# Peptides against a protein of PDB entry 7RZF, part 218

Target 1, 358 residues: chain A of PDB entry 7RZF
Amino acid sequence: PFQEEHLKQLYKIVPIKDIRNLYVTFPIPDLQKYYKSNPGHYLGHLIGHEGPGSLLSELKSKGWVNTLVGGQKEGARGFMFFIINVDLTEEGLLHVEDIILHMFQYIQKLRAEGPQEWVFQECKDLNAVAFRFKDKERPRGYTSKIAGILHYYPLEEVLTAEYLLEEFRPDLIEMVLDKLRPENVRVAIVSKSFEGKTDRTEEWYGTQYKQEAIPDEVIKKWQNADLNGKFKLPTKNEFIPTNFEILPLEKEATPYPALIKDTAMSKLWFKQDDKFFLPKACLNFEFFSPFAYVDPLHCNMAYLYLELLKDSLNEYAYAAELAGLSYDLQNTIYGMYLSVKGYNDKQPILLKKIIEKM
Target 2, 358 residues: chain A of PDB entry 7RZF as posed
Amino acid sequence: PFQEEHLKQLYKIVPIKDIRNLYVTFPIPDLQKYYKSNPGHYLGHLIGHEGPGSLLSELKSKGWVNTLVGGQKEGARGFMFFIINVDLTEEGLLHVEDIILHMFQYIQKLRAEGPQEWVFQELKDLNAVAFRFKDKERPRGYTSKIAGILHYYPLEEVLTAEYLLEEFRPDLIEMVLDKLRPENVRVAIVSKSFEGKTDRTEEWYGTQYKQEAIPDEVIKKWQNADLNGKFKLPTKNEFIPTNFEILPLEKEATPYPALIKDTAMSKLWFKQDDKFFLPKANLNFEFFSPFAYVDPLHSNMAYLYLELLKDSLNEYAYAAELAGLSYDLQNTIYGMYLSVKGYNDKQPILLKKIIEKM

## One batch from the design tools (peptide; made by RFdiffusion4, then SolubleMPNN)

Design b2_p22_2_s1 (from b2_p22_2, 13 letters changed)
Fold by OpenDDE base, seed 2:
Structure b2_p22_2_s1 (fold): chain B 358 residues (1-358), chain A 22 residues (1-22)
Amino acid sequence: as target 1 above (358 residues)
Amino acid sequence: ASSPSVYEDKDEYGSLALRLHE
């Protein structure tokens, strides 16, 4: 168990690779016994969210962070860590204190809103999707992972325990969230900018580092993190599939796309899947405009239009990705190409959102 | 992203940061 002497520490680490990373870590109780509620996954989902009003969205808007990961990690015996890891820009490396302030502002927002059962339900539904298709999409080397899981879960639950959320436990969410405080923080900054400024060497890998106490004034700034009005809980993910029915293969199914609609304004080709037998579809749209490439001005307008359209859809991109949906938008010499791919159930919703922004 | 395990290549320094924490 981390004693007080091990808390409020800053580690400046020299990497071998040219990387800039920040690790904000909190010692938390062992949560293995709570796998059915998985409060660390709930918090990791929110803290690691990439949608509008997320921690990452604000840190990206400032140009300080490229990527963010939040979640629990196994520690030594009898405790875990909650980790917020970010990929720092060169500018972000100068603003680490402010980045961590924003982390605590987001955590404070989570405290103010309290545990949300609907968010737990989304995590449950996403995990159910991941579990249902785990074996079909990626024959990962399950053997090594299963061996690790066998140490933590009953044999009968080993296959499901990582994915099966059953119990909404707001008390446990609050308990973990109460450990995510500045007084419990351990910070590691990984950057080559610390080369020649270190005084310690790690025994196992020879990694050079410096350890410093975080100043009490900085801890106090983080403790006094206000509610930043830019931080919001995510909206409900409307793209999570619930219907996984696979339609039977038609007897007259063509091996190639068949023309099923031919009009002056549109042609529609369809091919049923005869190979994969997944509740997935690929929708591809080619839009033709006689004006798209008539001159350089129209080309530039078509480009600008598509960039603006992409930007307007960014609010859905992460939610769609989490739900196993993707879209692509490209300029073509004749106009525009749109593709929508993934689970078929909510593709119409994503397609409608795209069309509403067009 | 919601899982630190997605960044396996960064996991060395993350694991190191955790070990420096032991």
Scores: peptide ipSAE 0.082, ipTM 0.790, DockQ to the pose 0.410
Fold by OpenDDE base, seed 4:
Structure b2_p22_2_s1 (fold): chain B 358 residues (1-358), chain A 22 residues (1-22)
Amino acid sequence: as target 1 above (358 residues)
Amino acid sequence: ASSPSVYEDKDEYGSLALRLHE
């Protein structure tokens, strides 16, 4: 258990690689016994969200952060950490105090809104999807994860414990959220800019670092984090699949795409999946325009149009990705290419959103 | 992102930051 002397600490760490990272860490109770409700996952989902009104969206808008990860991590016996990790820009490295202020403003927004059962249900549904397709979607690092998890869960529960959300526990969400306070913070900044400014060496890897107390004035600034009106809870993820029906393979199924519609304005090719047997589809659209690349002006207009279209769709990108959907938009010498991939159930919704922005 | 699994490649310094906390 961290004593008070171990809290409110800043670590300046020199990396071997040219990286800039910020770790904002909070000691939390051991949540392992609460795996059925997983309040740390709920908070990680919201704090780590990338949609409009998210913490990451605001920090990106300022040019301070590239990526954000939020979640629980195991600690020593009897406690865990909640971690917010960000990849810092060069500018963001100068604004670490303000980045952390925004983290506490977002946390304060979560306190003000309270626990949301619908958000828990989305986490449950997403985890159920991930679990259902775990064997077919080669998880990166699966073998290393199982070895770690085996130390914490009975073998029979190891496979399900990470994915099985059963109980909405707003009390446990609030309990964890109450630990995400400035008085309980430990900050690590990883940057080569600290080279030659360190006074300690870590014993295991020889990593050079400096430890400093965070000034009480800075802690107080974070304690007084107000509600930033830019922060909003995510909207409901409309892309989460609920239908996983796989249609039977047709008797006349071709090993290659077959032309099933041929009109003056469109050709449609179709191939049924004969290999993977997943409730997934790949929709590929090629649009032909005689004007797309007729001259440099039209080429530049087509490029600009597609960039604006991509920007206008960015609000859906993360929600689609979480739901196992993706889209791609590319300029082609004949016009444009659109691809929609992933679970077939909500592809029509994503496709409609794309077409409504076109 | 919400999954601590994204820490795998960044985990050296994240784990270090946590070890400096032991």
Scores: peptide ipSAE 0.123, ipTM 0.802, DockQ to the pose 0.424
Fold by OpenDDE base, seed 1:
Structure b2_p22_2_s1 (fold): chain B 358 residues (1-358), chain A 22 residues (1-22)
Amino acid sequence: as target 1 above (358 residues)
Amino acid sequence: ASSPSVYEDKDEYGSLALRLHE
């Protein structure tokens, strides 16, 4: 168990590669027995969220962080860690204290809002989708994961235990959230900027590091983290599939795309899936404009238009990705290409959002 | 993103940061 002496520590680590990472870690109780409610996953979903009003959105807006991951990790016997890991920009490396302040402001927002059953239900639905299709989409990664899980779950539950959320436990969410405090923090900063400033060497890999106590003033600053009005809970993910019906293969199904619509303004090709038998579709649109490639000015305008369109759609990108949807927008020599891929059920919703921004 | 329940060991320095904690 971490004694008080092991808390409020800062580790400055020298990497071999030119990377800049921040790890904000909290010792938490062993949550293995609570797999049916998985309060660490609930918190990881929110803290790691990338949508509007998320922690990452604010840290990106400041140019301090590129990526953020939040979640639980196994520790030694009888405890786990909750980790917030960020990829730091060069500027972000100078603002680590303020980055961590924003983390505690977001955590304070989660305390103020309290546990949300609808967020739990969203996590449950996302996990159910992931479980239902895990073996069908990525067979190679499955066997190694099962072997690890077999040590923790009954054989009958092993297949479902990682994915099956059954019980909304707001008490356990609050219990874990109560461990995410500045007094329990351990911070690691990974940067080459610490080269020649270290005093310790790690025994296993020879990694050079420095250990420092976090100043009480800094801990107090984080303890007094206010409610930052920029932080909001995510909106409901409208892209989560609920219908997984696979239509029967048509008798006239062609091995190649068939032209099913031919008009002066549009051609449509269709191919039914005859191989994968998944409730997935790929919608591909090519838009032709006689003006797209007429001259360098029109090319630059078409490029700028597409970049602005992508930026305007960024609010949906993460929610779509979580739901197993993706879109792609590219300039072509003839105009624009749009692709929408993933589960078919909510593709019309994503397509509508794209078209409304066009 | 949310971390998958299993941190793949690919985060060498994240694993190191946790080990420096033992």
Scores: peptide ipSAE 0.087, ipTM 0.799, DockQ to the pose 0.484
Fold by OpenDDE base, seed 5:
Structure b2_p22_2_s1 (fold): chain B 358 residues (1-358), chain A 22 residues (1-22)
Amino acid sequence: as target 1 above (358 residues)
Amino acid sequence: ASSPSVYEDKDEYGSLALRLHE
């Protein structure tokens, strides 16, 4: 465990590549014994969320951060780290203190709301989906992971331990959240802007860095993080599949798409899956408009319309992705293309959301 | 995202940052 002298430290690291990263790290207890409740995954899901009212959404709106990752990582024996990692913009590199303030404001929001059983249930359901289809989607990646997991879990649980959430433990969520405090923080900033400003060299890779104590004034600023009204818990993910039924192969199943509807306004082709046997579908829509490419003005309007439509749908993109759904919208020479892919159960919900924004 | 191990270039310096913490 880190002693007090190891806390409240800032590391300025010079990268080889032109990257700008911020790592905000907290030493936490070893949570391995709590894998059935996985409180670090619960917090990582919320802190790392990308939907409206998320930490990333606000930091991205400021132009300071491109991407955010939150979660637990293994440390030395008897402790772990909780890490919030962001990809910094050039502007974000100037606002690191304010970025970390926003992190503590979001953490304070999580304290104020308390542990949510419905969020745990969503994590459980998402993990159950991932587990159920892991072997079917990526057989090669499975064997290498098992070897690592054998060090942490009983042999009988190795297949399931990473994915099976069984117990809602609000006490453990609060315990981990209580470790996510400014007095426990260790900050690393990775940027070429620190070149020639370092005084230490790391032994393994020769990476140049500087270590500094974080000023008590800055720690106090983060300790006084208020409730930022822009931060909200995510809404329930309506896209999580619950029905995984695979319909029997029809006797008349064609090897190619068959025309099943032919009207003056629409043609519909259908092909049943005869190979993968997954509860997944691909819906592809091609829209034809005589006005799409009449002139440059109409082309520009069609482009602008689609960009606005994509922006209006961005609120669903992350929730859909988490649930194993995706959509794509493209301009075509004849109009517009829409694709919806993934688990079939909630595709009608996503399709309805798209249509409601059109 | 909810897992630190997703970004290769971030994992190198993230692991370094953690080693500087050990």
Scores: peptide ipSAE 0.090, ipTM 0.796, DockQ to the pose 0.414

Design b2_p22_2_s2 (from b2_p22_2, 9 letters changed)
Fold by OpenDDE base, seed 4:
Structure b2_p22_2_s2 (fold): chain B 358 residues (1-358), chain A 22 residues (1-22)
Amino acid sequence: as target 1 above (358 residues)
Amino acid sequence: AKSPTKYEFRDFYEELALRLDE
């Protein structure tokens, strides 16, 4: 068991690759028996969220972090870890203490709001979608994953245990959240900047590192993390599919796109899926403007317009991605290209959001 | 949220975890 002497530690690690990473790790109880509620997944979903008011959004706005991952990881026998991992910028490497302060501010926000059943329901729905469709698309990845899971779950539940959220357990969410405290933290910073500044070598891989106690003043600073008004819970994800109906293959279905609408203002080609039989669609739009590249000014305006449009849509990008939707916007020599891909059910909602920003 | 499956430091954390069980 982690003794007090093993907590509040900072590890400075020299990587082989030129990477900058921060790992903020919390020992937590073994949650395997609670797989039906999976409180660690709930917290990982929120802490690892990328939408407006998220931890990542704030850290990106400061130029300190590129990516963030939050969630539970298997530990040794009888315990797990909750880990917040970020990819650091060069500037972020100088602000690790402040980054961790923001992590604790976000955690404090989660304490203040309490467990949300609607968030659990979204996690449940997302996992159900992933189980039903995504894993069927990648059989090789599925088989290797099953082999690892067989050690942890009964054979009958192996297929479902990772995906089926059945029980909302706010008590367990609070229990895990209570372990995410500065007094229970282990910090690892990975950077080549520590080369020649280490005094220990890891026995298994020869990784060079330095171990230091985190100063009590720093721990206290994190313990006194206030509510940062920039942090907000995510809004409901409106892109999560609920209808998975597959329409029957039409008798006149062609192996190539058929022109189904031909007007002065628009042409529409359609091809029904005859191979995958998934409730997915690809919508591709090409917009033609005679003014897009008529002169340098119009070219620059078209470019700027698209960049602004992309920026304005960024608030939906993560929610769409989580729901298995994606969009792409590109300038073309004739105007603009728009693509919307993924589950068909909520594509009209995403398309409407795009059009409203245009 | 992607699971923290960054394999590259899995072993270091496992070793740190193992040393804590001793």
Scores: peptide ipSAE 0.020, ipTM 0.674, DockQ to the pose 0.199; fails the geometry check
Fold by OpenDDE base, seed 5:
Structure b2_p22_2_s2 (fold): chain B 358 residues (1-358), chain A 22 residues (1-22)
Amino acid sequence: as target 1 above (358 residues)
Amino acid sequence: AKSPTKYEFRDFYEELALRLDE
């Protein structure tokens, strides 16, 4: 168990690869017994969110961070870690204190809003989807994962324990959130810029690092993190599938796409899945315009249009991805290509969102 | 490659962070 002397420490680490990373780590109690409520997953979902008003969205808007991961990790016996990890830009490396301040501002926002049952329900539903289709993943990855899980869960619950959320426990969410404080922080910065500035070597891998105490003034700045009005809880994810019905194979099912609609303005091909039997679909649209590539100006306008369209759809991209939906937009020599893939149930909703932005 | 779940930290540096924490 980390004593007070091990807290409020900064590690400057030299990587082998040319990477820049920040790890903000909090010791937390062992939460294994609370797997039915999984408060660490709830917090990881929010802190690691990529939608509008998220921590990542703000840090990315500043040009400081490219990616963010937040969640619970297993520790030694009797404790765990909550970790926030970000990929730093060159500019972000100069603003680590400010990045961490924003992390604490977001955490403060979570305290102010309190635990949300609807967010828990979304986590539950997402996990249920993942569980339902887990067995259709490649067996080797599944078996190795089960072996690891057997150390933590009863055999009867091993298959479900990681995915089955059953109990909303706001008290446990608040308990974990109370551990996410500056006085309980350990910070690691990974950058080649620390080469030649280290004084220690890690025994296992020979990693060079320097350990420093975080100044009390910096800790106080983080403790006084106010509410940043740019941070908002995510909106409800409208893309989470609820219907997983697989339609029966038609007697006249073709092995190749069949032309089912042929008009002056449109052609439609359809192929039913005869192999995988998943509640998934791939929708592919090719739009033809005689003006798309008629001259360099039109080409540039078409390119700019798609870039603007993609930017306008970015607010849905993450929510769709979480729900097992994806879309792709590309310029073609004939016009535009649109693809929508994933669970079929909410594809019409995503398609409607795309069309509304076109 | 399994898309790194948003909850899976990069394995190598996670171990470093944990070992530096030990």
Scores: peptide ipSAE 0.018, ipTM 0.656, DockQ to the pose 0.289
Fold by OpenDDE base, seed 1:
Structure b2_p22_2_s2 (fold): chain B 358 residues (1-358), chain A 22 residues (1-22)
Amino acid sequence: as target 1 above (358 residues)
Amino acid sequence: AKSPTKYEFRDFYEELALRLDE
């Protein structure tokens, strides 16, 4: 267990690469025995969320952070870490204290809202999807992970242990959330800007760093983090697949796409999957407009239109990605290209959202 | 040397954070 002297520490680290990262780390109890409820995953899902009202959304809006990852990590025997890691912009490097304040404001929002069973259920459903298809998509990556898990779980549970959320344990969520406090924080800032400003060298890798106590005033500022009205819990992910039925291969299935609709305004090609047998589909739409590329003005207008369309769809991008859906929008010399890929069950919902923004 | 992935670098600094306390 970390002693008090190991807490409230700031590490300024010089990287070899030109990177800017912030690590906000909290020592937490060993949660391995609670794998069926996985409270750290619940918190990681919310803290690491990228949708509207998320921590990342706010930090991006300020131009301080590019990416955010939140979650638990194994530590030494008997403890784990909860880590919030962000990729800092140059401006964000100047606002680390405020970034961390926003982290604590979001954590305070999670305390105020309390554990949500629907969020747990969503995590459960997402994990079930990931588990069900892990074997089919990447067997090599799966086998290597299983080998690692075998050290921690009985063989019978290894296949499911990482993914089986069975028990909603709000008490454990609150317990972990109670460890995410300023008095329990370890901060590491990684930047080349600390070159020549370090006084210690790590013995193993020669990493140059400076260790400082975080000022009590800063700790108090973070302890007094209020509710920020910009932070909201995510909405339910409407894109999570629930139907995994694979339609039987038609007797007349062609090895190549067949023209199934031919009209003056549209051609539709279809190919049934004969190889992968996954409940996935690829929808590709090419829109043709004689005006899209007729002159530079129209080309620029089409470009701007697509950028605005993409921006308007950002609210769905993360939820779709989590659910194993993706979309792509591109300008073409003839007009526009739209692709929707992933699990077929909720593709119509995503497609409808895209069309409604067009 | 393979440039440590962002994950490997994360692991490294987390290990550093652990080892700096030992």
Scores: peptide ipSAE 0.019, ipTM 0.639, DockQ to the pose 0.161
Fold by OpenDDE base, seed 2:
Structure b2_p22_2_s2 (fold): chain B 358 residues (1-358), chain A 22 residues (1-22)
Amino acid sequence: as target 1 above (358 residues)
Amino acid sequence: AKSPTKYEFRDFYEELALRLDE
């Protein structure tokens, strides 16, 4: 376990690659025994969320962060780490203290809202989907992974343990969340901007770094993180598939798309899957407008319209992605192209959301 | 972004965390 002297430390690290990263690390108890509830995954799902009102959404809106990852990591014997990692912009590198303040504001929001069983259920459902459709791992990766997992899980559960969520344990969520405090923080900033400003060299790889104590004033600032009204829990992910039924192949199934609707205003082609036998579909729509490309003004208007439409749909993009759905919108010479791909069960919901924004 | 698999986060941070905690 980290002693107090190892906490509240800032590391400035010179990377070999031209990267800018921030690591905000918290020592946490070993959670391996709690794999059935996986409180670290619950918190990682929320902290790493990319939807409206998320930590990432706010940090991106400020131009400070490109990507965010939250989750638990194995540590040495008897402890783990919870880590929030962000890819920093050049501007974000100047605002690390404020970025971390926002992290603690989001954590404070999680404390205020308390553990949510519906969020746990979504994590469970997402993991179940991921497990059900996990590609057969290549034997080499599979064997090495199993060997490592066998030390932590019963043999019967080794295959499912990474995906298995069975028990909602709000007490354990609160316990982990209580460890995510400024007094327990270790911060690492990775940037080439620290070149020539370091005073230590790491023994194993020769990595140049500087270690500094985080000032008590900064720790207090983070401890006094208020509720930021911009942070909200995610809404329920309505795109998570629950029906995985594969329809039988029709006797009249053609190897090519068949025209099943032909009207003055619309043509519809359909092809049943005869190869993959997955509960997935691809919906492709081409919209034709005689005005789309009549002149440069109409072209620009069509482009602007599509950009605005994409922006308005961005709130669904992450939730759809998590649920194994995707959409694409493109301008065409004749109008617009729309595609919706992924698990078929909730495609109508996503399609409806798109149409409602059109 | 794909939530980095426990593995992707593990590999990058094992390199950095091992370097910082040793």
Scores: peptide ipSAE 0.019, ipTM 0.659, DockQ to the pose 0.327

